Peptides against a protein of PDB entry 4KTY. Designs and how they scored, part 168

Target 1, 266 residues: chain A of PDB entry 4KTY
Amino acid sequence: YVLNDIGVIFYGEVNDIKTRSWSYGQFEDGILDTCLYVMDRAQMDLSGRGNPIKVSRVGSAMVNAKDDEGVLVGSWDNIYAYGVPPSAWTGSVDILLEYRSSENPVRYGQCWVFAGVFNTFLRCLGIPARIVTNYFSAHDNDANLQMDIFLEEDGNVNSKLTKDSVWNYHCWNEAWMTRPDLPVGFGGWQAVDSTPQENSDGMYRCGPASVQAIKHGHVCFQFDAPFVFAEVNSDLIYITAKKDGTHVVENVDATHIGKLIVTKQI

## One batch from the design tools (peptide; made by RFdiffusion4, then SolubleMPNN)

Design b2_p24_2_s3 (from b2_p24_2, 17 letters changed)
Fold by OpenDDE base, seed 1:
Structure b2_p24_2_s3 (fold): chain B 266 residues (1-266), chain A 24 residues (1-24)
Amino acid sequence: as target 1 above (266 residues)
Amino acid sequence: SEEEKKKIIEELQEQAKKNFQSLF
């Protein structure tokens, strides 16, 4: 989880699982210097740099360019004219070295690119980390633990009535650390996510959220546990928007979100 | 219905990009 510099990332669809190789390169020349530079750009105090809780939270913010001119600019509109298409990247090294050299955000990334670069950052700083892929991953925008799906009377989806969305797949990271700020038993794997999805206390960041706490339904602990819980366990609420302006709940599905969660063991 | 839900999911999956993360 620290020493392996080549990995596999799962993507695609639940019925057509795909894999891609990713070179983390945490031991390559200039990568440690770049990781330190990232923390310098975040204005992170030296005293905090030894704390994996603080480091992973700062990393989740700084691997994306939002708010703080971090490493990667996300793009999902299929327009990549001003940079490199997300699918063209094969590892973290070129991205991190470009960031260090240019001192500007690198274009472009999607979830697996964010997760790949973030995995390098964590491993480079001695934090055991792995990439997790969730198929049918919910993005709860209103923090209600429900994924609202609005349907017109003809059965077509109306995506304009909600900001909630579902990814075909989403990649984030799990980082291994103790959590002295949480009750006993909630250390170990912590979910952290650098893909810019939701604002967390003023910045686009996510985690560390205790995987054990989430598994036991404890979403009251820092950081961002409700959001991570919703990614893997939101109820789908099918709502028909009638012509008279009324909304009717047609169906509830508690089993679809988080249909498959995959991670490589080594 | 469950069949309608399944159909919607299948249609959304079919529209997903092969190599990119897709919303549905």
Scores: peptide ipSAE 0.151, ipTM 0.707, DockQ to the pose 0.180
Fold by OpenDDE base, seed 4:
Structure b2_p24_2_s3 (fold): chain B 266 residues (1-266), chain A 24 residues (1-24)
Amino acid sequence: as target 1 above (266 residues)
Amino acid sequence: SEEEKKKIIEELQEQAKKNFQSLF
């Protein structure tokens, strides 16, 4: 999880799983220097740079451009005229080197690009890391651990009634570290996500969240465990919006979100 | 109904681009 410089990223649909290669290039010239530069741009204290908890959290923030002029600008509007389309990237190296050279955020990324670059960042700094793809990945915007799906009385979806959303797939990272800040047993793989989804204490960042804690329903531990839990295990709440403005819960589906979580095993 | 839910999800999936991350 550190030495492999080429990976596979899963994407597509749960019933049509696709794969793409990604060159992490964590050993290529200039990449380590760029990772250090990223931490410099984050104004990260030198003492924190040896702490994988702090490093992964800072990396989560800095791999996206939001808040801090980090590495990548996300775009999901299907208009990539002012940069490189997310699908055109094949690895992290060009992105990181462009960032280092231009000192400006690189356009554009989506989840797998963020995850790819973040994976390079983590591995470059000696943190074992892998990319995880979650199909039907929830984006809980209100921290209620549910995904609200509003229906009109005619059965049509009204997406304007909630900020909650579901990605067809989402890629994030898992980083291996001890968690002395958590109870015993919650070390190991930690979910970290550099795709700018939600604000976490003032910045678009996510994690590290203990995978073990989340698997056992412990969402009270730092960082962002409720959000990560919701990504993989939120209930779909089907709500009919009545003409009178009342909402009626029609159904709850606890099986749809996180339908498949895939990572390459080594 | 479960069938209606399935239909809704399928319809949303049909609108999603396979090569890009898409919101339902």
Scores: peptide ipSAE 0.140, ipTM 0.654, DockQ to the pose 0.188
Fold by OpenDDE base, seed 5:
Structure b2_p24_2_s3 (fold): chain B 266 residues (1-266), chain A 24 residues (1-24)
Amino acid sequence: as target 1 above (266 residues)
Amino acid sequence: SEEEKKKIIEELQEQAKKNFQSLF
């Protein structure tokens, strides 16, 4: 994983899976220096830089610009007037070098761009990493481990009441490390996500969350396991808001979220 | 039905786009 400098990212929809190439370029000139600079901007203690748990958590915060003037500004409104549209990027090198030279966040990214840059960051620092794509990826907004979809009596979504959302797809990273802070058996792949989705203890960051822990429903394990669990395993709760102000659960779908999780081997 | 649920999700995603909460 560390030695592979080009990859494939899956995207699109579960019934129309698409792929794009991404150049990680972790060995290109200036990239290691940029990754060190990122940790400097995060004011990360030197002693922490040898800990993959701390490095991956800091990386998840710093690859996005929120809170800390990190690497990438996200845009999901199709307005890219002050930068590069997310689809125009083909790799991490130009983004990281621009960040290093300008010392300002680079515009713009979406999930696969965040994941691509974060993958370079992790690999550059010797942490084995890969990109994961989840189709029908949930975004639990109220931390109840379910997707509450409020409907009008006519069956249309009530957007005022519905705070949760579902991505057609979402990309994040898995990083390989030991987890001495967790019980035995929960090392290995850890989910980490640099796309700014939710605040985690004061910053837009996510992980590392043990993939094994999540797979076995151990959402109490640090970090951000409930959120990652919800992304891949939320039940859809269809709630009709009646005119009398009552809410009625009409349907529960436990099969829709996380229909397919894909990662390239190597 | 599953088709109806799919339409609901599609509508939710469309609304999310309007609210700057979905990917393009």
Scores: peptide ipSAE 0.060, ipTM 0.665, DockQ to the pose 0.379
Fold by OpenDDE base, seed 3:
Structure b2_p24_2_s3 (fold): chain B 266 residues (1-266), chain A 24 residues (1-24)
Amino acid sequence: as target 1 above (266 residues)
Amino acid sequence: SEEEKKKIIEELQEQAKKNFQSLF
């Protein structure tokens, strides 16, 4: 998890799983310096840099450009006029070196690019890390652990009322660490995500959230466990918004979200 | 039906593309 500099990222759809190679390049010249620079830009004190909990949380914030002029600007508009299309990246090295040299956020990333760069950051700093792909990944916008899908009376989605969304797939990272801040047994793999999805205590960041805790339904533990839980295990609630202003639950689907979670085995 | 649910999800994803587009 630390020594491999080339990886495989799963993407596509649950019924059409695809793979792409990604060069992490954590040992290439300038990459360690860039990772240290990222922590410098985050104004992370020296004492915190030895704590994988703090490092991974800072990394989840700094790999995205929001809030703090971090590494990557996310874009989903399918235009990408002022940078590199997300699909054109093949590894982390060029992105990190561009960030280091320009001292400005690099354009553009989507989930696998964020996950790839974040994986390099973690591995470069000696934190075992892997990329995880979740098919039918929920984006819970209001932290209620469910996906509220509002429908018009004709059955079409009401986009004005529907704030939650579902990715056909989403990539994030798992980082291995002890969690002395959590009860015994909730160390090990921690979900961390640098794709800017939701604010966590004032910044677009996510995790570390204990995978073991989430797996057992414990969402009360720091950090962002409810959000990560919802990504993999939220119910879809189909709500018809009537013309009279009433809401009627038409259907509940407890099987759609998190149909498949895939990671590369080493 | 499962087909109807799929259609709804696809529509939701299509409408969400402006902010969080489904990737493939």
Scores: peptide ipSAE 0.063, ipTM 0.662, DockQ to the pose 0.370

Design b2_p24_2_s4 (from b2_p24_2, 15 letters changed)
Fold by OpenDDE base, seed 5:
Structure b2_p24_2_s4 (fold): chain B 266 residues (1-266), chain A 24 residues (1-24)
Amino acid sequence: as target 1 above (266 residues)
Amino acid sequence: SKEEKEKIINELIEQAKKNAQSLF
């Protein structure tokens, strides 16, 4: 989880799981310098750089370009006119070295690119880390721990009312650390995510959220536990918006979200 | 009907997949 410089990322569909190699390159020339530069750009004090909780949280913010001119610009429009398509990247090294030399965000990434670069960052700084793929990953935007899907009376989705969304798959990271800020037993693997999805106390960042806490429904534990819980365990709520302005719950599906979570075993 | 609801759910699931992240 620290020494391996080549990884496997899972993607595709739950019924057709696919894998892709990713070169982390945490020992390549200039990569450690770039990771230190990222922390410098984040204006991290020296005391914070020794704390994996702070480092992983800052990393989740800085691997994306939002808010702070971080490493990667996300794009999902399938155009990618001013950069490299996300699918063209094969590892973290070129991205990080480009960021260090240009001092500008690199274009473009999607979840596995964010997760790949973030994995390099964590491992380079001595934090054990792995990539996790969640199939049917929820994006809860109102922190109600459910996915609200609004339908017109004709059965079509009302896109104006439906703010929540579902990814066919989503990749994020788990980082290994102690959590002295949490009760005993909630250290170990912590979910952290650098893909810009939701604002967390003023920045697009996510985690560290205790995997054990999430597994046992402890969504009150910092950081971003409700969001990560929703990604893996939201119920789908199908709501018909009637012409008279009333809303009727038509169906509830508790089996769709988080149908499969996969990570490489080393 | 129940069948109509199941059809709608399946269509929504398929639409959600189409609007999700790109495969690589």
Scores: peptide ipSAE 0.123, ipTM 0.724, DockQ to the pose 0.198
Fold by OpenDDE base, seed 4:
Structure b2_p24_2_s4 (fold): chain B 266 residues (1-266), chain A 24 residues (1-24)
Amino acid sequence: as target 1 above (266 residues)
Amino acid sequence: SKEEKEKIINELIEQAKKNAQSLF
């Protein structure tokens, strides 16, 4: 989880699982320096740099450009005219070195690019890390642990009534660490996500969230456990929006979100 | 029905399919 510099990232769809190679390059020249530079840009004090909880949280913020001029600018609009299309990246090295050289956010990333770069960052700093792909990954915008799907009376979807959304797939990271700030047993793998999705205490960041805690339904623990839980376990709530403005829950699907979670072992 | 739900989700996915990662 630290020594492997080449990985596989799962993507595509649950019925058509695809893989892509990703070069992490955590041992390449300038990469460690860049990771340190990232922490410098985050104004992270030296005392925190040895704490994987703080490092992973800072990393989740800084790998994305939001709030802090971090590493990567996300783009999902198919407009990549001012940078590199997300699909053109094959590894973290070029991205990190460009960031270090230009001192400006690199364009552009999507989830696997964020996850790839973040994986490099974590591994480079000695934090065991892996990429996780979740198919049908919910993006809970209102922290209700539900994916609300609003339907008109005619059965058509009204996407304007909610900010909740679902990714066909989403990639994030799991980082291995002790969590002395949590109850015993909630160390180990922690979900961390650098793809800018939701604001977490003032910044677009996510985690570390205890995978064990989430697996046991404990979403009360820092950081961002409700959001991560929702990504993998949100119920789809089909709500009919009536003409009179009332909402009626028509159906609940507890099986669709997180239909498949894939990660490379070792 | 499950089929109707799947249809709705698939339609949402298809509408969002512009990029490698699609939000629907």
Scores: peptide ipSAE 0.120, ipTM 0.721, DockQ to the pose 0.244
Fold by OpenDDE base, seed 2:
Structure b2_p24_2_s4 (fold): chain B 266 residues (1-266), chain A 24 residues (1-24)
Amino acid sequence: as target 1 above (266 residues)
Amino acid sequence: SKEEKEKIINELIEQAKKNAQSLF
């Protein structure tokens, strides 16, 4: 989890799982320097740089460009004329070196690119890390731990009312660390996500959230456990918006979100 | 039905599938 410089990222569909090779390159020339530079840009104090909780949280913020001129600009509109299409990247090295050289955010990334670069960052700094892919990954934007899907009377989605969303798949990272700030037993793998999805205490960042805590429904544990919980375990609530303004819950699906979570074992 | 709702989700995903990662 630290020494492996080439990885596999899972993507695609639940019924058609695909794999993509990714070169992390944490030992390549200039990469460690770039990771240190990222922490410098974050104005992270030296004392915090030895704390994997702080490092992973800062990394989750800084791997995306939002708020702090971090590493990667996300784009999902299929318009990549002003940079590199997310699918063209094969590893973290070129991205990180470009960031270090230009001192400007690199265009463009999607979840696996964010996860790949973040994985390099973590591993480069000696934090065991892996990429996790969640199929049918919910994006709860109102912090109610459920996916509210509003439907018209004809059964079509009301896009004006439906604010929550679902990724066909989403990639994030798990970082291994102790969590002395949490009760005993909630160390180990921590979910961290650098894809800019939601604001967490003033910045687009996510985690570290204890995987064990989430697994056992302890969403009150810092950081961002409710959001990560929702990604993997949201109920889909189908609500019909009647013409008279009445909302009726017509269906609840507790099995669709987080249908499959995949990570490489080694 | 549950199956109908799943179909809706899948259709929305397909509509949004402009990139490798799609969101609805």
Scores: peptide ipSAE 0.123, ipTM 0.731, DockQ to the pose 0.219
Fold by OpenDDE base, seed 1:
Structure b2_p24_2_s4 (fold): chain B 266 residues (1-266), chain A 24 residues (1-24)
Amino acid sequence: as target 1 above (266 residues)
Amino acid sequence: SKEEKEKIINELIEQAKKNAQSLF
């Protein structure tokens, strides 16, 4: 989890799982220096740099460009005229070296690019890390643990009535660390995500959230556990918007979100 | 029905497949 410089990222769909190679390059010249530079740009104090909780949380903020002129600009509109299309990247090295040289955010990334660069960052700093892919990944905008799907009377989706959404797949990271700030048993793998999705206490960041705590339904522990829980376990609520302005719950589905979670074991 | 739900989700996915990662 620290020594492997080439990995596999899962993507596609549940019934058509695809893989792509990703070069992490954590031992390449200039990469460790760039990771230190990222922490300098975050104005992270020296005492915090030895704490994997603080480092992973800062990394989740700084790998995306929002708020702090971090590493990567996200784009999902299929217009990449001012940079490199997300699908053209094959590893972290070129991205990190471009960031260090230009001192400006690199264009462009989507979830697997964010996860790839973040994985390099964590491994460079001695934090065991892996990429996780969640198929049918919910984005709960209001932290209610529900994914509202509004339908018109004709059965067409009305996307304007909610900010909730679902990814066909989403990639994030798990980082291995002790959690002395949590109850015993909630150390180990921690979910962290650098793809800018939601504001967490003033910044676009996510985690570390205890995977064990989430699996046992404990969403009250820091950081961002309700959001990560919702990504993997939201109920789909199908609501018909009637012409008279009334909303009727037609169906509830607890089985579709988080249908498959995949990671490489070695 | 379960089949109708799957159909709706699949249709949403297909409509969103313009990008490598699709939001629907």
Scores: peptide ipSAE 0.084, ipTM 0.721, DockQ to the pose 0.211

Design b2_p24_3_s1 (from b2_p24_3, 11 letters changed)
Fold by OpenDDE base, seed 2:
Structure b2_p24_3_s1 (fold): chain B 266 residues (1-266), chain A 24 residues (1-24)
Amino acid sequence: as target 1 above (266 residues)
Amino acid sequence: SVEEMQNYSHENSVKLFQELIKSL
C-alpha cells in the first residue's frame, strides 16, 4: 500500500466495470516536497504532521481547491477549456508538480483524480492508502442518511423536490491508521475523501471515518461517518407528494446504493 | 473520454431514480 507507485482505479458502471492505471509517483523527485508544501499551505502545525488522523483530514481538505486554494479544482460540466480534462491525467506527479510550481489550484479533477492525488499524498507521508470505488454512490445533502426521492402522483420523479443525488460511481480513499480517539476495534481502514462534496465543520473535507464503524452502523464516530455511511448504505425512499401537500412513502429500496464497493487487493 | 467521467448532475440523478422506479 505504501510502496506501490502504480495502481488501478475502478470506474464505469456497475454492469460495466472498467479499470484505469494511475501512477502515484510517491517516490518521484519533488513529490514529497510538494506534499510537505501542501501541509505548509494548510498551515498545519508541525506536531500534527506525525498524526495520521490530522494528516488525512488536512489532506482531504487540501487536495481540493475549495476553501484553501488546495491542489485540484473539480469539474463535472464537461467544460474543461481552461485546464486539463480530468480524463487526460494519468497520474499524480504532473498535478502535484504543477501545483508546487504555480502555487495555484490545478484544473481539472473528478473523483478518481482527487483520489489518485490524495493516495499519493498519503503514501508519501507513510500512511498506507488505497482507492475505493463505490457504484451507485449516494450524495446525501441533508444528512438524514436516506435518499429522499419525491414523486408526482403520476409516478414521475419530482425534480424540484428531489434534492439528493447519486453518482454512477465515486472514488475515495481508505487510509490505514490507529484511532485512539475511537473505541477499541475502530482503527484500521479509515475512509477519507478529497472530492469536494459536503462541508464538514467549515471545510470541504471528509474523514477519517472508521470503515469498521460504518460497517456496523456507528455513524456517531468522528469524522463524517454519517456522510460516508449514506454514500454506501442509503435507502432510497420514494415519497409521493400529494396535491393536498401530504407525503406518502410508497417504496423503500435498500439494495441499490453501495451496490458494489471495489478496491484493489494487494 | 466521456465514458470515464462521473455521471453527476441533478438531472442525471433524477433520470436514474426514474429508471429505478420502473424496477419496483
Scores: peptide ipSAE 0.387, ipTM 0.847, DockQ to the pose 0.405
Fold by OpenDDE base, seed 1:
Structure b2_p24_3_s1 (fold): chain B 266 residues (1-266), chain A 24 residues (1-24)
Amino acid sequence: as target 1 above (266 residues)
Amino acid sequence: SVEEMQNYSHENSVKLFQELIKSL
């Protein structure tokens, strides 16, 4: 998980799983220097740089450009005129070296690009890391651990009221570390995500969230466990918004979100 | 292709929900 410089990223649909190669390049010239530069730009204290909890949390913030002029600008509008289309990247090295030389955010990324660059960052700093792909990944934007789907009285989805969304797939990272700040048994793999989705204590960042804690329904532990839990285990709640202003739950589907979670084992 | 790797937009998410509710 630290020494492999080429990886596989899963994408596509749950019924049509696809893979692509990604070059992490954590040992290439200038990459370690760039990772240190990222932590310098974050104004991370030297004492924290040896703590994988702090490093992974800072990395989740700094791999995206939001808030702090971090590495990558996200774009999902299919208009990439001012940079490189997300699909054109084949690895982390060119992105990180461009960031180091320009000292400006690199355009553009989507989830697998964020995850690829973040994986390089973690591995470069000696943190075992892997990319995880979740199919039918929920984005809970109101922290209620469910997907609220509002319907018109005719049964059509009300797109204005429906704020929650689902990705066909989403990529994030798992980082291996001890969690002395959590109860015994919640160390090991920690979910961390650099794709800018939600604000966490003032910045677009996510994790580290204990995978074991989430699997056992413990969402009260730091960091961002409710959000990560919702990504993989939200119920779809179909709500009819009536003309009189009342809301009626029409259906609940607990089977669609997090249908498949895939990661490379070797 | 670019289209194969594109994540759902909000519009695509709404479309997904519309399809799911019809299948129930």
Scores: peptide ipSAE 0.372, ipTM 0.854, DockQ to the pose 0.343
Fold by OpenDDE base, seed 5:
Parts: C-alpha cells; structure tokens; sequence
Structure b2_p24_3_s1 (fold): chain B 266 residues (1-266), chain A 24 residues (1-24)
C-alpha cells in the first residue's frame, strides 16, 4: 500500500461501474515536504505527528479547504471557472505542489480527488492507505442513522421536508493502524474522509472510524462512527406527512444504501 | 468528463427516492 504510487479509483453507478487511474506520487520531489507543511498549517504538535490516529484525523480536516484553508476546495455545481475542473486531475502531485507554492486552497475537487490527495498524504507519512468507493452512499444530516424520506399523501416525495440525501457514489479512505484507544479487535482498517460533508466537533473532518466497529454496529466508538455507519447501512424510511401534521411510516428499505463497496486489493 | 462527476443535488436525491418508492 505505501509503496504503490499508481492506483485505480472506482466511480460511476452500481449498474455501470467505472474505473480511473490515479497517480499518488508519494515519492516525488517536494511531496513529503508538502505533507509536513500541511501538518504545520494545522499547527499539529510535534509529538502527535508520530500517532496515525491524530495524523489521519488532521489529514481528514486539512485535505479540504473548509475551516483551515486546507488543500482542496470542493465544487459540485458544474461551474469551475476559477480553477481546474475535478475531472481534469490525474494525480495528487500537481495539486499538492500547487498548494505548497501558492499557500492557498486549490480549486477544484470532488470525492475521488479528495480521496486521491488524502491517500498520497497518508502513504507519504508511512500510513498504509487505500481508497474505498461506496455506491448509494447516504448523507445523514441529522445524525439519526437513517434516511428520512417524507412523502405527500399522494405518494410524491416532499422535497421541502426531505433533508437527507444520497450520493450515486462516494469515495473515502481506509488507513491501517492500531487503535489502543478502542477495545481489542478494533484496530486495522479505519475509515477516514476528507470530503467536507459534516462538521465533527467543530471542523469538517471524519474519522478514524474502526471498520470492524462499523461492521459490528459499534457506533459509540470514536471517531464519527455514527456518520460512517449511516453512509453504508442507513435504512430508507418513507414517511407520509399527513395534513394534520402527523407522520406515519409507510415503508422501510434496508437494501439500497451501501449496495456495493469496492476497493482495490493490492 | 461530466460522466465522471458525482451526481449530487437535493433535486437528484428527491428524484432517486421517488424512483425507489415506486419499486417497493
């Protein structure tokens, strides 16, 4: 994982899975210096830089520009006039070197760009890392571990009441580390995500969340386990909003969210 | 290309949910 400088990222739809190459370039000139610079910009204590838990959490915050003028600005509105469209990037090196040179956030990224840059950051610092793609990835915005879909009495979705959303696909990272802060057995792969989705204790960051904990429903374990659990396991709850203001659960679908999770095995 | 982009908007999510409920 640490030694592989070229990867494959899965994207598209569950019924039309696509792949793209990504150059991580963790051994290229200036990349290690840039990763150290990122930690300097985060004002990370030197003693913490040897701890993969702290490093991955800081990285999840700093690869996005929110809160801290981190590496990448996200854009999903199909307007990229003030930078490079997300699809034009082929690897992490140009992005990281631009950030180091300009000392300003680079425009623009979407999930695979965030994941690609974050993968370089982790690998450059000696943390084994991989990119994971989740199809039908839930975005729970009220932390109730379900997707609340409100319906009108006629069966049409009420767009005003429905706040939760779903990505056709979403990419994040898994980082390999021990978790001495968790019970035995919850080390190994940890989900970390640098795409700015939700605020976690004051910053747009996510993880490290134990993959084993998520698989076993242990959402109480730090960090951000409820959010990651919801991304892959949320039930779709269809709720009819009646004229009298009462809500009635009409249907529950446990089969769509997290329908397929793909990662390259290297 | 545009086909590589994440298809995310409130409108797109609503459309997806509308199609899913029809399949139940």
Amino acid sequence: as target 1 above (266 residues)
Amino acid sequence: SVEEMQNYSHENSVKLFQELIKSL
Scores: peptide ipSAE 0.383, ipTM 0.846, DockQ to the pose 0.351
Fold by OpenDDE base, seed 4:
Structure b2_p24_3_s1 (fold): chain B 266 residues (1-266), chain A 24 residues (1-24)
Amino acid sequence: as target 1 above (266 residues)
Amino acid sequence: SVEEMQNYSHENSVKLFQELIKSL
């Protein structure tokens, strides 16, 4: 987990799983310095830098540019005129070195780029980490642990009634650590995500969320367990919005979200 | 391809949902 400098990222569709190589480059010149610089920019105290919980949480915030002028600017609009298209990146090194040199957020990233850079950050700091790809990944915007799909009476989707969305795939990270702040058994893999999706206690960050806790439905544990749970286990709730303003649940599908979660086995 | 890597926006979610509904 820490020693591999080249990884595989899964992407595409659940029915057409694709892979790409990603160079983490955690041992390349300047990368450790850049990771330290990232923590300096986050104003992270020295005592916190030894705590993987704090480091991973700070990393989840700082790998994205939101709130704190972190590493990567996300873009999903297919307009990359002021930077590098997300698909053009082949690894973390160029991104991190550009950030360190320019002292400005690097444009642009999407989930796999965020996950790639974050994986480098974690590994560089000695935190075992891997990238996870979730197909049909829910983005729960209202923290209700479900994906609301509103339908007009004619059966067409009404996108105006919810901000909930589903990614065809989403990449985030799992970091290995003890969780002394959680009950026994909820250490190990922790979901952490640097893709700016939702605000968590004042900034765009996610995790660490105990994978074991989430797997057992324990969403009450810090950090962001409800959000991560929703990403992998939200029910699709089909709601017909009637002309009279009433909402009727027409169907519930528990099988689509998180249909496939893929990570490279080490 | 660039298109193959791109995550879908909220608008693309609508298309996905519309397709799912057709399969129900």
Scores: peptide ipSAE 0.282, ipTM 0.837, DockQ to the pose 0.394

